# Designs tried in a protein design run: peptides against a protein of PDB entry 3V4L. Part 63

Target 1, 386 residues: chain A of PDB entry 3V4L
Amino acid sequence: GQPLAKDKVALLIGNMSYWEHPKLKAPLVDVYELTNLLRQLDFKVVSLLDLTEYEMCNAVDEFLLLLDKGVYGLLYYAGHGYENFGNSFMVPVDAPNPYRSENCLCVQNILKLMQEKETGLNVFLLDMCRKRNDYDDTIPILDALKVTANIVFGYATCQGAEAFEIQHSGLANGIFMKFLKDRLLEDKKITVLLDEVAEDMGKCHLTKGRQALEIRSSLSEKRALTDPVQGAPCSAEALVRNLQWAKAHELPESMCLKFQCGVHIQLGFAAEFSNVMIIYTSIVHKPPEIIMCDAYVTDFPLDLDIDPKHANKGTPEETGSYLVSKDLPKHCLYTRLSSLQKLKEHLIFTVCLSYQYSGLEDTVEEKQEVNVGKPLIAKLDMHRGL

## One batch from the design tools (peptide; made by RFdiffusion4, then SolubleMPNN)

Design b1_p12_4_s2 (from b1_p12_4, 8 letters changed)
Fold by OpenDDE base, seed 3:
Structure b1_p12_4_s2 (fold): chain B 386 residues (1-386), chain A 12 residues (1-12)
Amino acid sequence: as target 1 above (386 residues)
Amino acid sequence: MSHEGMGKIVLE
């Protein structure tokens, strides 16, 4: 019979906005496109951008809570990284220069923990460099991995090699994702699918002789990402898993704000990633005596590091939101909250209506405080332990 | 020596 997954869970991390390292661009598009594809494959996807070491640890811990016997686990990482002694290290955005293993997440440690969950399949897709870090002489004494025969690594590059992204005029995938996305929905054994991706990458003139996909697998069964989720009545654990995932994807409800002047504002929310939300405001009703009015969002929690200069833009693109802009209402003011993982409390902010009456020179302001609770990933309390 | 940063390389 076709293999069945008990459930399918994916954690996707894209690190771009490094503090002490070169900034990347491809992980934005790569995580977004992979999220949409894995959702079509009935994966529960958590997608996170620009995580610190602590935030990455917590994201992995929350991911591991979603894993159980026969669950398919997929970890995707796009960012800086290195490989020492066959151990892969994912580099957080706050990693010092030079970084060491103590500042990074070891993929083999995550694999060990996934094996303890008795997962049905463990897939690692690592779009990072695999060069040795000569500043880190630590030899991780890892315990021997269990023989689970369910592990697949897709490395975007060969051992000791670099991974590349191509700077185009605009948004572009990384090289690995460019080829992976075209095949990811195919009903094939995951190792066969990745082998076909490797062949496609090998035809790319840009990467020929510079980057090649490496597949490392112990997968003894014909398992595919297309394998159906077991439709059996949810065990208590499956219910908990579904609830935990649902919490990380719950948007605030759209609000209609009514101001004393008679202006009505629609306040809406859209998810770009599990930790990235767009707030948009639109004037839905204006009294005729009001000639001009704008609805600004302000007074965000300090933990979000919202620069007011990047808030209240006339287009989603001006906020840095290029991916979801098609699905957003037009003629709004847009604000992108890119660090929802940093939110310790409820998202409380002010909607400020600035308006002018016909025949008055002075602008009038009205303010309303809005509490939208904990949006998206902020519901997981990824700060539990600070 | 350009410190080509350790990590993923952006190709132009």
Scores: peptide ipSAE 0.281, ipTM 0.791, DockQ to the pose 0.299
Fold by OpenDDE base, seed 5:
Structure b1_p12_4_s2 (fold): chain B 386 residues (1-386), chain A 12 residues (1-12)
Amino acid sequence: as target 1 above (386 residues)
Amino acid sequence: MSHEGMGKIVLE
């Protein structure tokens, strides 16, 4: 019969805004495009940008809670990384310079934990360098991995080689994602699909002799990313997984705020990533006696580190949101919350209405506090250990 | 300038 997945879950991490290392750009587009493709494949996708070591550990732990017997698990990482003694290390944004194994997440440790869940398929897509880090002489004593036949690694580069990002003017994919995205929806065994991606990448003059896809697989079965999810969630674990997934993707409801002056504001929310939300405000009703009227969002929780200079922009692009701008309402003020994983409490903020009456020189202000609860990834309480 | 360093190389 056709293989069935009990469920399909993916964690996508894109690290770009490193503190002590060169900044990247491609992971933004790569995580976004891969998210949309995996959703078309009926994956439950958590997409996260710019995680610290602690936040990466928590994201992996929450991902592992969604894994169970016969579930398909996919981990994608785009960022800095290295490989020592056959162990792959993902570098968090807060990693020191030089970084070491104690500052990084070992992929083989994650694999061990995934194998304990008896998953139906484990896919690792690692868009990072595999060069040795000479500043890390530690040999991780990894416990022996279980002999399981359902593991696939797609490494964006060869062992001991570098991975490249090509800076273009504007939005561009990384090298690996550029070729992967064109084939990802094909109904093929995942190792055959990745082999075709390797051939396409090998034909590219930019990558030829510099970067080549390596596939490592124990996959003895014909499993594809297109394999259908087993029907209605009959198990308690499947219901819990669906509820946990739904919680991590629940946006606040759109609100209509009414001010005493008779101005009505629409407050709306959009997800760019699981940890990135755009707030937008628009004036939907204004009395004719009010000649000027602006609605600002302010007083965000300190944990979000929101610079007021980047809030309340006339376009999504001015906030740094280039991907979802086409799906947003026009003629709003936009604010991008890029670190929802840092939110410990409810998202409480102020909507400030500034307005002027005809024939009065003085501006009047009205304020309303808004509590939208814990949006998106903030529902998973990734900070419970602090 | 390719920053020859640890991690992913950015090509300009």
Scores: peptide ipSAE 0.289, ipTM 0.791, DockQ to the pose 0.251
Fold by OpenDDE base, seed 1:
Structure b1_p12_4_s2 (fold): chain B 386 residues (1-386), chain A 12 residues (1-12)
Amino acid sequence: as target 1 above (386 residues)
Amino acid sequence: MSHEGMGKIVLE
């Protein structure tokens, strides 16, 4: 019979905004497009941008809590990285220059922990460099991996080679995702699918002789990303997994705020990623005696590092949101919260209505505090250790 | 300019 997954879970990490290293752009588009494709494949997807070492550790720990016997686990990473002695290291955004293994996440350590969960399939898609880091003399003594015959690595590049990002004038995929996305929905054994992606990359003149996909696999069974999930969650663990994933993707409900002047504001929320939310405000009712009114959001929790200069924009694109702008209501003010993983408390903020009456020169302000609880990834309490 | 650094290389 066709193999069945008990469930399918993916963690996608895209690191771009490095503090001490060159900034990247492709991980934004790559994580977004891969999220949408994996959702069509019935994966529970957590998508995270720009994580610190601590935040990456917590994201991996939460991902491992979603894994169980016969669950398909997929880890995608796009960012800086290196490979020493066959160990792959993902570089957090706060990593020092030079970085070392102590500042990075070892993929083989994650694999060890996934094997302890008795997973049905372990897929790693690593869009990072695999060059040796000569500043890191640490030889990780990894315990011998269990023989689980269910592991697949897709490396965007060969061992000892660099991975490239091609910057165009607009949003573009990384080289690996550009070819992966066109085949990801195919009902093929995952190693066959990745081999076809490798052939497609090999035909590209831009990558020829610079970057080649490497596949490492112990996968003995014909398993595909298209493999159906086993029917209704029959275990308590499957129910808990479904609830944990649902919590990490709950948006605040849209609110209608009523001000004393008779103005009504619609406050709405949209997810760009599991840690990135857009707030939008629109005037839905204005009394005729009010000639001008605007609704601003302000007084965000300090943990979110919200620059007021980037808040309350007339377009989603002016906030740095280029991907979800088509799905957003028009004629709003937009604010992008890009670091929801940092939120320790409830998201409390102020909606400030600034308005002017006909025949009065002075602007009047009314304020309402809004508590929307913990949105998206902030519900997982990734900070329980700080 | 390829920033030859440790990590992913951006090609312009």
Scores: peptide ipSAE 0.284, ipTM 0.789, DockQ to the pose 0.254
Fold by OpenDDE base, seed 4:
Structure b1_p12_4_s2 (fold): chain B 386 residues (1-386), chain A 12 residues (1-12)
Amino acid sequence: as target 1 above (386 residues)
Amino acid sequence: MSHEGMGKIVLE
C-alpha cells in the first residue's frame, strides 16, 4: 500500500542576522517559500528566523516533542554552518568568531533524538557550508546511530565545500531552494525528488563547478513528502501535537479600539513566521472636526528589543516585511515584531492616538493599553528550560 | 566581493 505518515512536522530555521559573522539574506525567502510548500503537503511547520544558540536548542526540543512513532520529521536549516568529521553544525546568530561545536547545534545529535521517537521518516535539508572549521578541533564522540533506514540528508553543497548565496537586487532564493521549490510537491520518493533537484542544480551555470547537491540516505521504503497523513482518530499524543501546533500559530484577533474623541482604530495582526508578527493600525472612523489623526503602537515589552525607528512605518517593506505585504491591508501603519521567541510574558503594548482638531494648533493624545496574550511561538514558553 | 569567512559565501 502507499506509505502513510502518522503526522508530518517540520522545523525550518533561517539564520541571517549574525552578530559576529557575515549577514545573509536568502534564508528569509527560503524559509517562507518552503513553509508555504510544506503546508500544502499537510506539514505542521514551525518557521523561525534569527535564533540564538539557546533559542535554537529550545526550538529543536519543541520540535522533538511534536515527533512520535510514524511521524514524518523534516528539519530545514539555512545559515552559516560547517562539517567536521562528518558531523554537521548549524551556527546560531550569537555564535562567537571563531565559533566552535560548543556554540553550535550538531545535526547528528538531533537525528539521534529523532530516532528515539521512532519517526516514520527523518529528512534533513541543510543549506549551509560543509567546510571544515579548523578552529574546532573537537572530535565529537557521537553514539552510534540506530539503523532505522528512514533517513534522508539533502546537503546544499558537497562535503568540504562552501555553500553560496547570490545577492540579487531584492528578494531571491538561495541556490538550493530555487531548485527544490520547483519539485517539492511532486509525488516521488524523497531521494528521487532530491536527485532530480541535484540534476537541475547541475545544469545551472551559476552553480556548475561551485556548488552541487549531495544526497545521503538510508531509506528502505518508498516514502514521499506527499504521503498522506493517517486519518484515523487521533491518539491522545496526536491530539496534543495538534493542540501544540495550533497554539504556536494562533494570531491575536483583530480589534476595534474606540477613543474618547470618537476615532475608531482597527488593530490587526499577521504572521510572517512562527516568531515574526506584523502589527498594523488603521483609522476606520474619524469625526469630521478631527483634521489630522495617527495611531502609533509603542511601549512594547523590553524582551522584544523593538527599535522605535523601525516601528509605525507607512509600508510593510519599511519594517523589513517583504513577503506578506500583499496580504496586508493598505494605508496602515506597520510594526514588525521579529523576536517573539524572546517574549516571556503577555504581549502588552500601547496604542497612542495623536490627533488635531480643526482650528486648534495643539495635538491631543489618547492612549489605550492592549493585551494580546502570547502570540504565535510565544505560547510554547521556549524559555522554560532555564 | 566574496567575504572569505567561515560559513556561506555571499556572491555579489
Scores: peptide ipSAE 0.274, ipTM 0.789, DockQ to the pose 0.255

Design b1_p12_4_s3 (from b1_p12_4, 6 letters changed)
Fold by OpenDDE base, seed 2:
Structure b1_p12_4_s3 (fold): chain B 386 residues (1-386), chain A 12 residues (1-12)
Amino acid sequence: as target 1 above (386 residues)
Amino acid sequence: SSHAGMGIIELE
């Protein structure tokens, strides 16, 4: 019979806004497009941008809590990275220059922990460089991995080589994702699918002799990303997993705020990623005696590090939101919260209405405090170290 | 400088 997954869970990490290293652009588009494709494949997807070392550790720990016997686990990483002694290291955005293994996440350590969960399939898609880091002389003493015959690595590049992004005048995929996205929905054994992606990438004149996909697999079974999830979650563990994932993807409900002047504002929320949310405000009713009227969001929690100069923009694109702008209402003011993983408390902020009456030169302000609880990833309480 | 980091291909 066709193999069945007990469930399917993916963690996607895209690091681009490095503090001490060159900034990237492709991880934004690559994580977004891969999220949409894996959702069509019935994966529970957590998508995270720009994580620190601590935040990456917590994201991996939360991902491992979603894994269980016969679950398909997929880890995608796009960002800076290196490979020393056959160990792959993902570089957090706060990594020092030079970085070392002590500042980075070892993929083989994550694989060990996934094997302890008795997963049905382990897929690693590593869109990072595989050059040796000459500043890291540490030899990781890894415990011997179990022989589970269910592991697949898709490396965007060969051992000792660089992976590349193509910067053009607009948003573009990285080279690996450009070819992966065209085949990811195919009902094929995952190693056969990745081999076809390798052939397609090998035809690209830009990457020829610079980057080639490497596949490392122990996968003995005919497993595909298209494999159906085993029917209704009958176990207590499957119910808990479904509830935990649902909590991490719950948006605040849209609100209608009524001001004393008779202005009505609609406050709405959209998810770009599990840690990135757009807030938008629109004036839905204005009394005729009010000639000028603007609605701003202010007084965000300090842990979100929101620059007011980037808040309350006339377009989603002016906030740095290029991907979800087509699905957003028009004629709003937009604010992008890009670091929801930093939120320790409830998201409380102020909606400020500034308005002017006909025949009065003075601007009037009314304010309402809004509490939307913990949105998206902020519900997982990633700040509680075990 | 052996930056063990993602390469950038600028298309002109």
Scores: peptide ipSAE 0.226, ipTM 0.809, DockQ to the pose 0.671
Fold by OpenDDE base, seed 5:
Structure b1_p12_4_s3 (fold): chain B 386 residues (1-386), chain A 12 residues (1-12)
Amino acid sequence: as target 1 above (386 residues)
Amino acid sequence: SSHAGMGIIELE
């Protein structure tokens, strides 16, 4: 019969805004496009940008809680990385220069923990460099891995090589994602699908002799990303997993704010990623006596590190939101919250209405506080240990 | 070169 997944869960991490290292661009597009494809494959996807070491550890721990016997687990990482002694290290955005293993997440440690869950399939897609880090002489003492025949690694590059992104004036994929996205929906054994992606990359003139996909697999069964999820959750664990995933994807409801002057504002919310939300405001009713009227959002929690200069923009693109702008309402003011993982408390902010009456010189302000609870990933309370 | 980081191909 066709293999069944008990469930399908994916964690996607894209690190680009490094503190002490060169900034990347491709992880933004790559995580977004892969998220949309994996959702079409009935994966429960958590997508996260620009994580610190602590935030990456917590994201992996929360992902491991969603894994169980016969579940398909997929981990994607795009960012800086290295490989020492056959161990792959993902570099967090707060990693020092030079970074060491103590500042980074070891993929083989994550694999050990995934093997303890008796998963039906483990897929690692590592869009990172595999060069040795000569500043790290540590040999990680990895505990003995269980002998399992359900592991697949897709490395964007071969051992000792670099992975590349193409920086143009616009948005572009990394080279791995450029070819992976065209095949990801195919009903093929995952190792066959990745082998076809490797052949397509091998035809690319930009990467020929610079980057080659490497596949490492113990997969003895015919497993595909297209394998259907087992029907209605038969176990308490499957119900808990569904509820936990739903909690991490819950947006605030759109609100109609009414001010004393008779102005009505629509407040709306959109998810770009599990830790990135767009707030948008529009004036939906204005009394004729009010000649000028602007609505802006302010007084965000300090934990979100929101620069007011990047808030209340006339376009989504001016906030740094290039991917979801087509799905957003037009003629709003837009604010991008890019660090929802940092939110300790409820998201409380102020909507300020500035307006002028016909025949008055003075500008009037009205303010309304809004509490939207914990949006998206902020519901997982990733910071509870600090 | 200390950067075992992702290579950037700038296409002009």
Scores: peptide ipSAE 0.208, ipTM 0.799, DockQ to the pose 0.704
Fold by OpenDDE base, seed 4:
Structure b1_p12_4_s3 (fold): chain B 386 residues (1-386), chain A 12 residues (1-12)
Amino acid sequence: as target 1 above (386 residues)
Amino acid sequence: SSHAGMGIIELE
């Protein structure tokens, strides 16, 4: 019969905004496009940008809680990385310069933990460099992996090689994602799909002699990303997994705020990623005696590290939101919350209405506090281990 | 650089 997945879960991490390392751009687009494709494949996708070591550990732990017997697990990582002694290390955004294995997440450790969950398929898509880190002489004594015959690694590059992003005047995919996205929806064994991606990448003049896809697999069954999920969640564990995923993707409801002056504001929310939310405000009603009015969001929790210079922009793009702009209402003020994983408490902020009456030169302000609870990934309480 | 980071291909 066709293989069935008990469920399908993906964790996608894109690290770009490194503190002590060169900033990247491709992971933004790559995580976003891969999220949309995996959702079409009935994956439960958690998509996270710019994680610290601690936040990456917690994201992996939460991902492992979604894994169980016969579940398909997919981990995608785009960012800086290295490979020492056949162990792949994902570099967090807060990693020191030079970084070491103690500052990084070992993919083979994650694989070990996934094997303990008796997963149906383990897919790793590693869009990172595989050069040796000469500053890390640690030989990780990894326990022997179990022989599960359900493992696939797609490495964006060969051992000892760099992976590349293409920087052009606009947002572009990394080289791996550029070819992967065109085939990802095909009903093929995942190793066959990746082999075709390798052939397509091998035809590219930009990558020829610089980057080649490497496939490392132990996959005894015909497993595909297209494999159907088993029907209605019959197990308590499947229900818990569905609820946990739904909890991590719940947006606040849109609100209509009414001010004393008679101005009405629409407050709305959009998810860009599981840890990235756009807040938008629009004037939906204005009394005729009010000639000008603007609705600003302010007083965010300090844990979110919101730069006021990037808040309340006339376009989503001015906030750094280039991907969801088409799906947002026009003629709003936009604010991008890019670090929802840092939120310990409820998201409380102020909507400040600044307005002017006809024939008065003075600007008047009214304020309303808004509590939207814990949006998106902030519901997982990734910080509860401290 | 000695750091194994993601390479950047600038397209001219």
Scores: peptide ipSAE 0.207, ipTM 0.805, DockQ to the pose 0.666
Fold by OpenDDE base, seed 3:
Parts: sequence; structure tokens; C-alpha cells
Structure b1_p12_4_s3 (fold): chain B 386 residues (1-386), chain A 12 residues (1-12)
Amino acid sequence: as target 1 above (386 residues)
Amino acid sequence: SSHAGMGIIELE
């Protein structure tokens, strides 16, 4: 019979905005496109950008809570990384220069923990460099992995090589994701799918002699990402997993704010990633005596590090949101909250209405505080350990 | 500095 997954869960991490390292661009597009593809494959996807070491640890811990016997687990990482002694290290955005293993997440440690969950399939897609870090002489003493025969690694590059992103004038994928995305929906054994991706990458003139896909697998069964999820979640554990995932993806409801002047504002929310939300405001009604009217969002929680200069933009693109702009209402003011993982409390902010009456030179302001609870990933309390 | 970072291919 066709293999069945008990469930399918993916954690996607894209690190770009490094503090002490070169900034990347591809992980933004790569995580977004992969999220949409894995959702079409009935994966429960958590997608996270720009995580610190602590936030990455918590994201992995929350991912491991979603794993259980016969669940398919997929970890994708795009960012800086290194490989020492066959151990792959994902580099957080707050990693020092030089970084060491103590500042990074070891993929083989995550694999060990996934094996303890008795998962049906473990897929690692590592879109990172695999160069040795000469500043880290740590030899990880890893316990012997269990023989589970259900592990697949897709490395975007060979051992000791770099992975590359293509910088054009626009948004572009990393080279690995560029080829992976075209095949990811194919009903093939995951190792066969990755082998076809490797062949496609090998034809690319940009990557010849620079980057080649490496596949490392112990997968003894014909498992595919297309394998159907086993029917209705009847177990208490499956219900808990579904509830936990649903919490991480719950947007605030759109609000209609009414001001004393008779202006009505629509306040809306859109998810770009599990930790990235766009807030948009639009004037849906104004009295005719009001000639100019704008609705600004302000007074965000300090934990979000919202620069007011990047808030209240006339386009999603001016906020750095290029991916979801087609799905957003037009003629709004847009604000991008890119660090929802940092939110410890409820998202409380102020909507400030600035308006002018016909025949008055003075601008009038009205303010309304809005509490939208914990949006998206902020419901998982990724900070509970600090 | 061997930045073990993602390489940038600038396409001309």
C-alpha cells in the first residue's frame, strides 16, 4: 500500500539579518515559497525568519513537540552555516564573529531528538555553507544515532563548499530552492526527487564547479513528501498537535475602529511568516467635512523593536514585504512586524487618526488603543525559558 | 576572513 504519515510537520528557518556577518537575501523567498509548497503537501508548517540562538532553540523545541510516532518531520534551514567533522551547524543571527559550536545549533543533535520521537520520516534540507569553521576546534562527542532507516539529508552544497544565492535587481531564490521548488510536489521517493534536483542543479552554468547538491540517506522505505496523512486525528496527542499548530497560525480578526469625528478605519492583519505579520489600516468612511485623514499605528511593545521610520508605509514593499503584497488590500498604510517571536505580552498598540477639517488649518488627532492578543508564533511563548 | 556564509553570485 502507499505509505501513510501519521502527520506531517515542517520547521523552516531563514536567517538573513545577521549582526556580525554578511546579510543574505535568498532565505526570505526560499522560506516563503517552500512554506507554500509544503502546505500544498498537507504539512503543518512553521516558518520563521531572523532567529537568535535562543529563539532557534525554542523553535526546534516547539517543532519537536509536534513530532510523534509515524509523523513526518522536515527541517529546512537557509542561512549561514558550517560543517565540522561531519556535524552541521546552523548559525543564528546574533552569532558572534567568529562564531563557535556553542553559539550555533547542531543538526545532528536535532536528529537525535527526532529519533526519540519515533518519527516516520526525518528530512533535513540544509541551504547553508558546509565549509569548515577554523575558529571552532570543538569535536562534538555525539552519542551513537539509532538505526531508524528513515533519515534524508539534502545539502545544498558539497562538504567543504559554499552554498550560493543569486543576487539580481529583485528577489531571487537561493540556487538550491530554485531547483527544489520545481520538483517538490512530485509523487516520488524523497531521495529520487532530490537526485533529480541534483541533476537539474548540475546542468546550471552558474553552479558548475561551485555548488552541487549532496544527498545523504538511510531511507529504506519508499517515503515521499506527497504521502497522505492518516485520516482524522483520533488520538489526544494528534489533537494537541493540531491545536498547537493552529495557535501558531491564528491571525487577529480584522477590526472596524470608529472615531469620535465619524471616521471609520479598517484595521487588518496578514501573515507573511509565522513570526512576520503585516498590519494595515484603511479609511473606510470619512465625513465630507474631513478633507485629509490618515490612520497611523504606533506605541508598539518595545520587545518588537519597531522603528517608526519603517512603519505606516504607503506600500507593503516599502515595509520590506514583497511576497504577500498581492493579497493585501490596496490604498492602506502598512506596518511590518518582523519579530513576533520576541513578543512576551499581548500585542497592544495605538491607532492614531490624524485629520483636518475643511476650513481649519490645524490637524486634529484622535487615538484608540488596540489589543489583538498574541498573534501567530507569539502564542507559543517562545520566551518561556528566559 | 573565511566567512562560511552563503556565497553571493552577482549576475552581471
Scores: peptide ipSAE 0.219, ipTM 0.807, DockQ to the pose 0.674

